Peptides against a protein of PDB entry 2AKA. Designs and how they scored, part 75

Target 1, 299 residues: chain A of PDB entry 2AKA
Amino acid sequence: MEDLIPLVNRLQDAFSAIGQNADLDLPQIAVVGGQSAGKSSVLENFVGRDFLPRGSGIVTRRPLVLQLVNSTTEYAEFLHCKGKKFTDFEEVRLEIEAETDRVTGTNKGISPVPINLRVYSPHVLNLTLVDLPGMTKVPVGDQPPDIEFQIRDMLMQFVTKENCLILAVSPANSDLANSDALKIAKEVDPQGQRTIGVITKLDLMDEGTDARDVLENKLLPLRRGYIGVVNRSQKDIDGKKDITAALAAERKFFLSHPSYRHLADRMGTPYLQKVLNQQLTNHIRDTLPGLRNKLQSQL

## One batch from the design tools (peptide; aimed at target 1 R292 N293)

Design b2_p29_3_s2 (made by RFdiffusion4, then SolubleMPNN; from b2_p29_3, 16 letters changed)
Fold by OpenDDE base, seed 1:
Structure b2_p29_3_s2 (fold): chain B 299 residues (1-299), chain A 29 residues (1-29)
Amino acid sequence: as target 1 above (299 residues)
Amino acid sequence: MEKEIQQLEELIKELEPESQKRLEELLKQ
């Protein structure tokens, strides 16, 4: 049985090139979250490399289709420059920035046109994610005054689709009841059938507080539940702390924390990768008959 | 499931040449 994720990746690449991405309800996972919710850090922790744009504003300004492929070799490839193998992940970051600026111009606007990035690595599971721009309420720099609504409308184009799973990334050190990610997920998935909760910044919660009730699925129940993760701190990122060491520290955090010890085997970035791989594989399997019928009607 | 996968692979193989041509046209602009 061929890996279903690589098969859908070929389909996704084909549709991205034709420009028909808006009309095809592909089985996918859209990543949603407020600015600074930790989305980029979760994605980088999957790869084990620093490769996403950094900044204080809207960092992701185009959808990033991140296709992780388990391979014996480590390199990245973009659909827009097929055949160029990137082995330096700083060059991957620079290419994302350059390709974003090429389409959006100098005004730091947004575009719904995706960037397709494939990362081959021995350290990843097969997984495809669509990283979406971070929700914001405040325009930064030369951004249009309506940028909040432009981002929302772009997110809605993905998350309203029936075959779209939603990875809702929320920081634990903020009011989770007010999470932009959980709000948008609840608007389009009121029964919590398509939403997977990710809780970041568990290590940055105030002393004497915890997210146990959320992680136990008791506060805001999702059918697919919640997974807590601990990302590198900004100090760790700036200090170029090794992601492997950060994953070991994450495991230690959950095992040592009184409120999370009993959940530790169902928490952390490696468990999240496994769950997302399984969820996406099963979701592709369930949607494949309908997808085939739609494709046959369009050809 | 295997039959559905095979049919999807056939459809993808039909789309890939057109998609590649379109991508090459877009990159020449």
Scores: peptide ipSAE 0.231, ipTM 0.802, DockQ to the pose 0.702
OpenDDE base, seeds 2, 3, 4, 5: peptide ipSAE 0.020, 0.172, 0.170, 0.151; ipTM 0.535, 0.749, 0.752, 0.729

Design b2_p29_3_s3 (made by RFdiffusion4, then SolubleMPNN; from b2_p29_3, 14 letters changed)
Fold by OpenDDE base, seed 3:
Structure b2_p29_3_s3 (fold): chain B 299 residues (1-299), chain A 29 residues (1-29)
Amino acid sequence: as target 1 above (299 residues)
Amino acid sequence: MQEEIEKLEELIEELKPESEKRLEELLAS
């Protein structure tokens, strides 16, 4: 039996190439969260490379369909650059920026047209994620004053689809009740059936506080639960700290923390990858019946 | 399940020529 995630990847590529935008109800995981919530860091930790745009304000301005494929070799390729293999992940970052600017211009506008990026690596599980622009309330640069609503409208094109799972990324060092990710998830998934919670910045919480109740799924219950992760600090990123070393530090963090040690085997980036792979695979399996008919009707 | 996979594979093969042609046109422009 063929792996289900690669099968859906081929569908995504085919539809993207023929100009089908966000209007496809493919089984997929959309990544949502406020600006600086740690979305990019989570994705980069999966790959073990720095390859996403960085900066102040909105860094993701087009949906990024990130297709991770387990392989014996390590390289990236874009759908819009067929035949070109990228082995330097800085070049991957530059290509994302260039392709984004090509469509949106220099005014830091947004576009709903996805960028399709496939990363082959021995360090990843098969996993496809759609990285969406970070929710914001403050325009930067030459962005239009209604950029907040433009971003929300773009997100809604994905997260309202019934076959879309939602990876809601929230920082632990902020009030979870004000999480942009959980707010949008609650709006479109009020019963918490399609939402997976990711809690970042657990290492940046105030002394004497913890997110134990959240991670134990007791505070704001989601059917699919919560997974905590510890990303590299900005200092570590600027210092080009090795992601492998950061993953070891993450493991140590959970094991040594009095509030999280009992959860350590169900926390961290490697566990998150495994869970997402399994959930996406199962979700594809559940949605396969009738998928062909639905897709054909949209052509 | 296998039947559903086969149906999807058939759909992909049907779309592949069009998608490849479209992509080639975009790259040639």
Scores: peptide ipSAE 0.192, ipTM 0.723, DockQ to the pose 0.574
OpenDDE base, seeds 1, 2, 4, 5: peptide ipSAE 0.150, 0.173, 0.150, 0.172; ipTM 0.707, 0.715, 0.699, 0.722

Design b2_p29_3_s4 (made by RFdiffusion4, then SolubleMPNN; from b2_p29_3, 18 letters changed)
Fold by OpenDDE base, seed 2:
Structure b2_p29_3_s4 (fold): chain B 299 residues (1-299), chain A 29 residues (1-29)
Amino acid sequence: as target 1 above (299 residues)
Amino acid sequence: MQQAIDELEALIKELEPESEARLAELLAA
């Protein structure tokens, strides 16, 4: 069954190459969240490498189709430059930035055209995610004043699809009831059937507060529940703190916290990766017959 | 499941000749 994710990856690549990404509702996971919610850190923690653009404001300006493939070797490949294997993940970051700027120009605009990146690694499970631009209300640089709505419209192209699962990333140190990620998820998935909640920044909550009720799925229940994670701080990232050490610190955080200790085996980045692999595999299995039938009806 | 995959791939090739060529390249690798 693990071969289903690579199958969908091949289909995604084929459709991207011919510009027909919109014709098939392929099973996928879209990652949504406000700016600085911790989306990029979650993705980098899956890979165990620093490879995503960083900075203030809108960093992700094109959808990034991130295809993780378990392999004995570690390297990355872009669909737009076939045959080039990247072993330096700083070069991967630079290529994402260059390819983004090539299409969007210097005005820091956005484009709905995906970047397709495949990462082979012994440290990953097979998993495909679509990282989407962070929701924002504040234009930067020469961005148009309606950039908020442009981002929303881009997100809606993905999250409205029936076969799209939604990874809603929300920081714990902000009011969850006002989470941009959960708001957009509720708009397109009112019954919470397609949404997986991720709660970041649990280590940055005020003393005497916790997110236990959220993580236990008691406050804002989702069918697929919530998973808490602890990412590296910006200082840790700038200081090039090892991701392996950060994952160990995350585990220690959950085990040592009075409110989360009983949940520790169902929390953290490694558990999230496992859950997403299983959820995506099952979702592909369940949706493939429908896709076949749809294709047959178009003959 | 494998039968369903094979059928889906065949249908995609039939519907989109250009996609067929690209898919063939990907599946041959």
Scores: peptide ipSAE 0.024, ipTM 0.470, DockQ to the pose 0.200
OpenDDE base, seeds 1, 3, 4, 5: peptide ipSAE 0.025, 0.021, 0.022, 0.021; ipTM 0.465, 0.508, 0.504, 0.468; seed 1 fails the geometry check

Design b2_p29_4 (made by RFdiffusion4)
Pose (drawn by RFdiffusion4):
Structure b2_p29_4 (pose): chain A 299 residues (1-299), chain P 29 residues (1-29)
Amino acid sequence: as target 1 above (299 residues)
Amino acid sequence: EAELAEAEAELAEAEAELAFLEKLAENLE
């Protein structure tokens, strides 16, 4: 039903101002990744426009509830900017930065208050993800020293909930067994039943190695599987993001890599969007029947 | 054979939507 994701989108809007309550548990996807995993690029490739804050280290300092709605037209709206229509995605980036600084005292710390961004685009399937601060060790920023723990604690508030599906994002050019995202997913989902794995930067692996075993779901098995992507950034004449060319380059990569050709139809951003739309819809279908009665008791 | 497989997939989807709506109606009572 094309209606389930929009229904939960209304619930997320309604609960955007309701503070943390460990018992409230909406069906949704939380994006979890180490700071080096390239999780922003995954989201920007869904949208086809650069729109997320840039900077060293942390990109998301408040949870970003990103609601992507397939549309013939292309624009964005923030719940906190009633009625305004953003058509220039650079302004979308600037609003994320400004609304975040409006809340965060230190210009580098984090806050649990969400930013609710809805994007209408021909480049997206109906899908909703909650992007969360990336994980890191060295608090190299400017306050606070326990920032690693503040980030982990915020992630745990989301992902310890049973209805929260986990989109664990890990770069292929690292030790995947040591992935911060997969490790935290294992702490709260030991059976791997509600974690969807995404492997980025496959084109950056060392010569003569590949991530076939993980992509085939053999090395680090997850019931919902893994999906590989690459960010082969192409710019148009104006020096701006060209998503059609970037997606074609990604498709060429998988079709031409001897280790991945046989999986190409199950890799890449378009397929990832399809998978997330399907899994999120089925998950909502599963959890909606008991939802109204459960919410009354938990509020 | 391809038209039959497509019709069986559409039937299975309709049945799954019906079963879901019945469970939702029971919980709205």

Design b2_p29_4_s1 (made by RFdiffusion4, then SolubleMPNN; from b2_p29_4, 20 letters changed)
Fold by OpenDDE base, seed 1:
Structure b2_p29_4_s1 (fold): chain B 299 residues (1-299), chain A 29 residues (1-29)
Amino acid sequence: as target 1 above (299 residues)
Amino acid sequence: DEEELLEEKLKEEEEELEEFLKRLEEALK
């Protein structure tokens, strides 16, 4: 029997091909976060490769449906260019940028039309995430002055759907009460039933401060809880620090930190990936009856 | 018994979804 996540991936691909992406409430995880919250780094840490666009401002300008598939081989493929296998992840990054620019033009506008990227790797669990544009208040370049609201409207198209889980990415070195991710999640999920909190930048917190209460789910409780991660620093990224080494450093961080040691087995990128795989699988299973009914009505 | 029945129902739903996907994929060729 095929795993449920790959099955839904085929469904996503099929509906993308017919242009009906907006009408189906597919079980999915939407990734939301403010600009520079660390969303891209979390996704890249799952793959173990640098492949997402980088830069200042709004980097993600189209939804990116990232389908991770456990495989004996490592390569990527895009739905918009079927049959082309990418083994160089720099080329993957360039293709995302090119495909984004093709639709949005040169004004760095946004488009709600997804890019579908599938990554096969022996280092991933089956997991599908929808990376959404980072929330920002400041237009950059030739972006329209209302870009903040355009991004918000785009995010709302995903996160308002009942079958959408929300991966809310918040940096620990900022006021969590003002987290853009948690604010939007609370707006559409006031009871915290669909939201998974990710706390990044734990290594960048001021001395004598910690996010223990948040990670223990005591400050802003979510039913699905919080998972802390430590991403590569900008210095590490610029220095091309190996992601595998960064994951080892993350583990060491949690184990050695007096405030987080007791949580270490429920923290970090590998644990996050496992939890997301399990939660998505279970969520798909729970939504299958409703999905079946919708599909039957459309046949 | 209830858990087993639930698992059977889920399996049937998965099979139906697979069949639907197959038909859809064939129609998109």
Scores: peptide ipSAE 0.044, ipTM 0.620, DockQ to the pose 0.063
OpenDDE base, seeds 2, 3, 4, 5: peptide ipSAE 0.031, 0.030, 0.031, 0.032; ipTM 0.594, 0.568, 0.584, 0.586; seed 4 fails the geometry check

Design b2_p29_4_s2 (made by RFdiffusion4, then SolubleMPNN; from b2_p29_4, 19 letters changed)
Fold by OpenDDE base, seed 2:
Structure b2_p29_4_s2 (fold): chain B 299 residues (1-299), chain A 29 residues (1-29)
Amino acid sequence: as target 1 above (299 residues)
Amino acid sequence: SEEEARRRRLEEELREEEEFLERLKKALE
């Protein structure tokens, strides 16, 4: 059953290579969130490597189709440079930046053309995510004044599709009622059927406050629920803090926190990976008959 | 059991869909 994800990955690669704007609604998970919500850190924690561009403002400027594949070996491959195996994840980061700049130019603009990255690792579950540009209200550098709307339009191309699950990433140290991720999710999924909530920065909440009600699915109920995670700080990332050590600290955080201890077995990055793998697999199963019919009608 | 039978039916259905999608992929390449 887990092999369904690699199957859809192969289809995704084929459709991207043919350039046919086939109106194919492939089962996938789109990652949405405001700038600095912690999206990149969540993805890097899955891989256990630092490989995503970092910086202020809009870092992700093209959709990144991240295909995680459980394997005995560890390496990465890009669809745009077939046959090249990357074992140094710093080179992966540089390639993402170079490929982004190649298409968008030097003006820090955005492009809806995806970058397809496959990561083989013994430390991952089979999982495909589409990382999308962070929502922003303020242009940076020489970005156009309407960059907010350009990003929104790009996100809508993914999240409006019926077979798209939405991983809504929200920081706990901000007002969750005003979360950009949850707002856009509610707009396209008003019944909360396709949305999975991720709550980051739980360790940065004010003393005496917690996100227990959110994590227990009592405040803003989603059918697929919420999962809390603790990412490395920017200082820790800059200092090259080991991700394995960070995952251990995350586990300790939930176990030691009075408000979260009872939820600890359903929190953290490893649990999130497991849940996403299961939900994506089940979602593929449910959508395959419809996909077959659509594809057959196009032949 | 009925649960086991349902599981087997689902597994067979998924296998058929996988084979179909692989054939479609090749045809679109």
Scores: peptide ipSAE 0.019, ipTM 0.409, DockQ to the pose 0.099
OpenDDE base, seeds 1, 3, 4, 5: peptide ipSAE 0.016, 0.016, 0.018, 0.017; ipTM 0.458, 0.460, 0.458, 0.464

Design b2_p29_4_s3 (made by RFdiffusion4, then SolubleMPNN; from b2_p29_4, 17 letters changed)
Fold by OpenDDE base, seed 2:
Structure b2_p29_4_s3 (fold): chain B 299 residues (1-299), chain A 29 residues (1-29)
Amino acid sequence: as target 1 above (299 residues)
Amino acid sequence: DEELERRLEELEEAKEEEEFLKRLAAALA
């Protein structure tokens, strides 16, 4: 049996090419979080490259279907420009920005039309994530005053699907009970069956405070639990700090912190990647019978 | 062993589902 994740990737590509993405409940993981929650940093940490747009305000303005594929070679491919292999990840970033602007225009609007990006790398596990626009209440530029609701409506198109797992990214240095990611997850998944919690910015918490109770799944229980990560700071990103060095610092953080030391083997970006690979694989297996039946009824 | 038989049947069903999805993906590509 071939790996299930690459199989679903082929289906995603095929459906995207024919414009039928909206009607199929494919097994997937949608990434949700407030603006500046650390979503982009988590994704870049998986790849070990800087390749996502950066800036203030709404950065992700179209869904990004990010297909990570373990390979002996390192390169990226876009579905909208088949046959072009990108080996410079700065060019990948520029292509995302250009393709986003081509569809949304200069007003910094949003579009529900996905960008499909496949990254081959020896440093990744097979994993597909759908990066969604960050939730925000503040319009920028020529964005309409109701941009918050437009983003919410777009997110709901993904997270309401029963075959969609939700990667809820929340910063630890804010009130987790009021996390935009956890709120939307609770709305569509009230029993916490489809939600995986990611807690970022653990290194930025106030002195004398910690997120131990959350990470131990005792405060806001999710069936699939929580995983803490430490991302590069914006200063580190702007300074092009090496991601490998950042991952080493993350490991050191968990091992040295009195509140997290006992959890260190179940924390950090590498562990998160492993868990997501396993969760997605198992989820695909569980949803295949239903998917087959739906597809057969539509043909 | 009834448990082994059940697991083998589940594996066969999963293989059939995989093949179906492969054929569908190829037809839509």
Scores: peptide ipSAE 0.303, ipTM 0.712, DockQ to the pose 0.079
OpenDDE base, seeds 1, 3, 4, 5: peptide ipSAE 0.256, 0.029, 0.018, 0.087; ipTM 0.692, 0.570, 0.302, 0.531; seed 4 fails the geometry check

Design b2_p29_4_s4 (made by RFdiffusion4, then SolubleMPNN; from b2_p29_4, 15 letters changed)
Fold by OpenDDE base, seed 1:
Structure b2_p29_4_s4 (fold): chain B 299 residues (1-299), chain A 29 residues (1-29)
Amino acid sequence: as target 1 above (299 residues)
Amino acid sequence: EEEERLAELLREEAEREAAFQERLAAALA
């Protein structure tokens, strides 16, 4: 018997291949956040590899359907180049960049056409995420002057779907009331039913401040709550800090912090992976009967 | 039958999750 998440992955791949992606409300998790919110770092921490494009400005310029599959082997595959197994995650990064540039050109524009990436790893739970471009207010370089609105429109194509869960990634070292992620989530999910809050950069908060009230779901309540994470710093990434060491440091951070110690078992990247896997699995279970009926009625 | 199949899939997923947590715990020890 096939797992629910892999089943939906096959459906997603099939629909992507036929270009009918726009009309299907598949159960999925869309990842939203402002630029530098730590969105890409969260995803890389799930895999334990550096494989996403890095840089200043808009890094993610196409939706990335990231399908994580628990496996005894570690490799990646793209839907656009079936049969090629990537074992070097640097090559995965380069392929994402190349495939992005192929469609968007040299102007660093965006495209709503997804890249489908499947990662097999012993270090992941089964999980599918749609990584969306980071929200920005200011065009930089050769970006179109309306890039902010283009990104917003692209995000809305995903997050307006009723079967889309929203992973709203917000940095703790910024005013949460000004979180681009939470603003867009609130616009399409005013009751906070589909939104999961991720709070990054907890280690970068000003001395004497904490995000306890946020993490305890007291400040801006979400039905699905908030999970705090500590990502590797850019220095750690550049220094090729081991992911296991980073996970241990994250655990230590929560356990040793007076404001977060009592929450430590419900914080961190491993817990986030677990929660997302469970949330997605449950969401698929709840959605598939209706989806099946809809598909059968259209056939 | 479909509910039973879904329940089985969820059980299998829970087992994989447990195995993952064990591996993670071992890696962090």
Scores: peptide ipSAE 0.018, ipTM 0.415, DockQ to the pose 0.032
OpenDDE base, seeds 2, 3, 4, 5: peptide ipSAE 0.007, 0.015, 0.015, 0.012; ipTM 0.339, 0.372, 0.404, 0.365

Design b2_p29_5 (made by RFdiffusion4)
Pose (drawn by RFdiffusion4):
Structure b2_p29_5 (pose): chain A 299 residues (1-299), chain P 29 residues (1-29)
Amino acid sequence: as target 1 above (299 residues)
Amino acid sequence: EEELEEAMEEVEELIEELEEEQEELEEAM
């Protein structure tokens, strides 16, 4: 039903101002990744526009509830900016930065208060993801020293919940067995039943190696599988993001790589969007029947 | 299908109650 994701979108809006309550458990997807995993590029490729803050290290310092709605028109709105319609995605980026600084004392720390961004676009399927601060070790920033633990603790608040599906994002040009995202997903989902794997930067792997075993779900099996993507950034005449060309380059990559051509139809951003829309819809269908009564007891 | 539609209606009603309570709280502040 095309109605399940929108229904949960209303619930997320309603609970945006309700502080942490370990018992509240809405069906949703949390995006988890190490700071080197390229998780922003995955989201920007869904939207087809650069709109996320840029900087060294952390890009998301407050949980970003990103609600993508397929639309004939293209615009964005923040729940905290009632009635305003953003059509220039550079301004969307600037608002994320400003609303974050408005809340965070230090210009580098984190806060659990979410930013609720809804994007209407022809480039997206109906899908909702909660983007969370990326993981890192060296607190190379400017306060606080225990920042690694503050980030991990915030991630755990989301992903220890049973109804939270985990979108674990890992770069292919690293030791995938040592992926921060897959490790934290294993700590809370040992059976791998509610983690969806995303492998980025497949075009950056060393010469003569590939990620076929992981993409075929053999090396690090997850019930919901892995999807590979690449960010072959193309810019138009004005130097701005050209998503049609970028998606074609990604399609050319999978069709031409001898290790991946037989999986090409199950790789890439369009397929990932399809999979997330489907899995999120089925998950909501599964959890909605008991939801109203359960919420009353948990509030 | 019918049972799912019924559950959806109950959730919508809950959402409406939550919105009303939030409006009253903002007015009280």

Design b2_p29_5_s1 (made by RFdiffusion4, then SolubleMPNN; from b2_p29_5, 11 letters changed)
Fold by OpenDDE base, seed 1:
Structure b2_p29_5_s1 (fold): chain B 299 residues (1-299), chain A 29 residues (1-29)
Amino acid sequence: as target 1 above (299 residues)
Amino acid sequence: DEELQKAIKEVEELIEELEKQRKEAEEAA
């Protein structure tokens, strides 16, 4: 069972190389959320490295197929530059930016063509995620006036697929009923069968408020439930706060918080990573026979 | 699960075929 994620990774790479990306219902997890919802921080916390583009506006402008692979060595590889091993994660960030700009041009537009990034690390579980552009309502800079609709259309190409699980990332310091992530998830998964809720920014909630009811799956029930996480603040990121220290602080947050203490063992980034690994593995197991049949009929 | 193991093997074979076709296409270009 541990080899199922690597198997699907090879399949993803093979199809990405042939350009047949759009029609394959591969078992995968798409990451959705509004701008600044904390998607990139969740992914970086899994790796324990700063490697995703940062900035104002739409940071992710192409789908990023992030393949995490448990390994004794730490390095990254891109499908578009095979054979180059990246050991400096700043260079990984720069390559994502350069490859994004190469395809989208100077207009900071979006492209549906994925970037395939594989990260080998002793600190990760086997996990593949598709990071999608953050939903936005307002074009920034030279972005097309219809950028909101372009992003939405791109997200729909992934999340409408039956074998796509949805990691819906929502900030706790915003009205959850207005969560862009949960809205799009509910549109394509009205019964909440494919959606995993991630609640970020729990440490930024107003004093005297909490997301306990959400995290206990009582407010907006999802079959797969919710997992709360505490990401590094922008100040922590700018201050180059170590991710290991941030993960320890996250654990302390949940253990010390009166509203979350009883949930602490089912919260935080390490638990989220474990759950996603298990969910993806099980999902691949359940879908693989059907996927095999589809592939055999196409070939 | 025998069915799962069979599906894994068949998907592996399909991947290998796709990888081969890609390599052949790259060599022909």
Scores: peptide ipSAE 0.272, ipTM 0.801, DockQ to the pose 0.757
OpenDDE base, seeds 2, 3, 4, 5: peptide ipSAE 0.244, 0.257, 0.164, 0.271; ipTM 0.787, 0.795, 0.678, 0.802

Design b2_p29_5_s2 (made by RFdiffusion4, then SolubleMPNN; from b2_p29_5, 14 letters changed)
Fold by OpenDDE base, seed 3:
Structure b2_p29_5_s2 (fold): chain B 299 residues (1-299), chain A 29 residues (1-29)
Amino acid sequence: as target 1 above (299 residues)
Amino acid sequence: DKELQEAIKQVEDLIKELEEQQKLEEELE
């Protein structure tokens, strides 16, 4: 079942090379969320490395097509740097920043042109995600005053596609009714057929409060449900706490929490990876006949 | 355009590979 995802990745790369990526309704998972919702931390936890740009404001300024491939070796490759293997993930981060700046300039603008990054690792399941810019209302630096709308328009290019699944990332320590991720998902997927909810920052909720009702799919029901995760704290990231220790702490959190203990086997980053792999694989299988017909008509 | 032709061929080959892989998986289920 895992072998379908790498094949679709190769298709995605081929179409990206000819500049038709934006016009293709390929089976994929788009990651959406507000700024500081924890999207980057979730993706880094999948890889087990720190490799995404960090900072205040809009960090992701181009779509990042992240292709995870299970392999015996660990390295990364960019589509724009064919033949170069990256084994230092700090260099991966620097390349993302450099390639972003090359296209957007120094004014911290955004571009809809994707960066394609493939990561080979023994610690990942086969999975392709499109990390999209975080939704924001406030321009930073030299960003144009309409940056909110530019980001929204960019996101809509992905999430409106019928073959796009939506990974909606929302922090638990904020009002979920006001979640930017869930709002955009509801707009383009009103029946909740394509949306998977991720709840971050469960460890940062106020004392005496919990997200049990959300995680049990009782508050804002999604067909594909919700998965809670606990990312590394900013202190842990700054202290270079390893991701292995963070995953163990996450497991301990769910097992020891009175409100989440009964859900612990259906929570956490490893379970999220498994679910996303399965969902994407099944989605590829379901959409393949239609995809074939569309591809043949465009060639 | 040689690059376009090569890309088209690559896509066609990948579609065939996907279809074959899908059939194999269905047979194993």
Scores: peptide ipSAE 0.200, ipTM 0.748, DockQ to the pose 0.061
OpenDDE base, seeds 1, 2, 4, 5: peptide ipSAE 0.046, 0.129, 0.066, 0.104; ipTM 0.577, 0.719, 0.663, 0.694

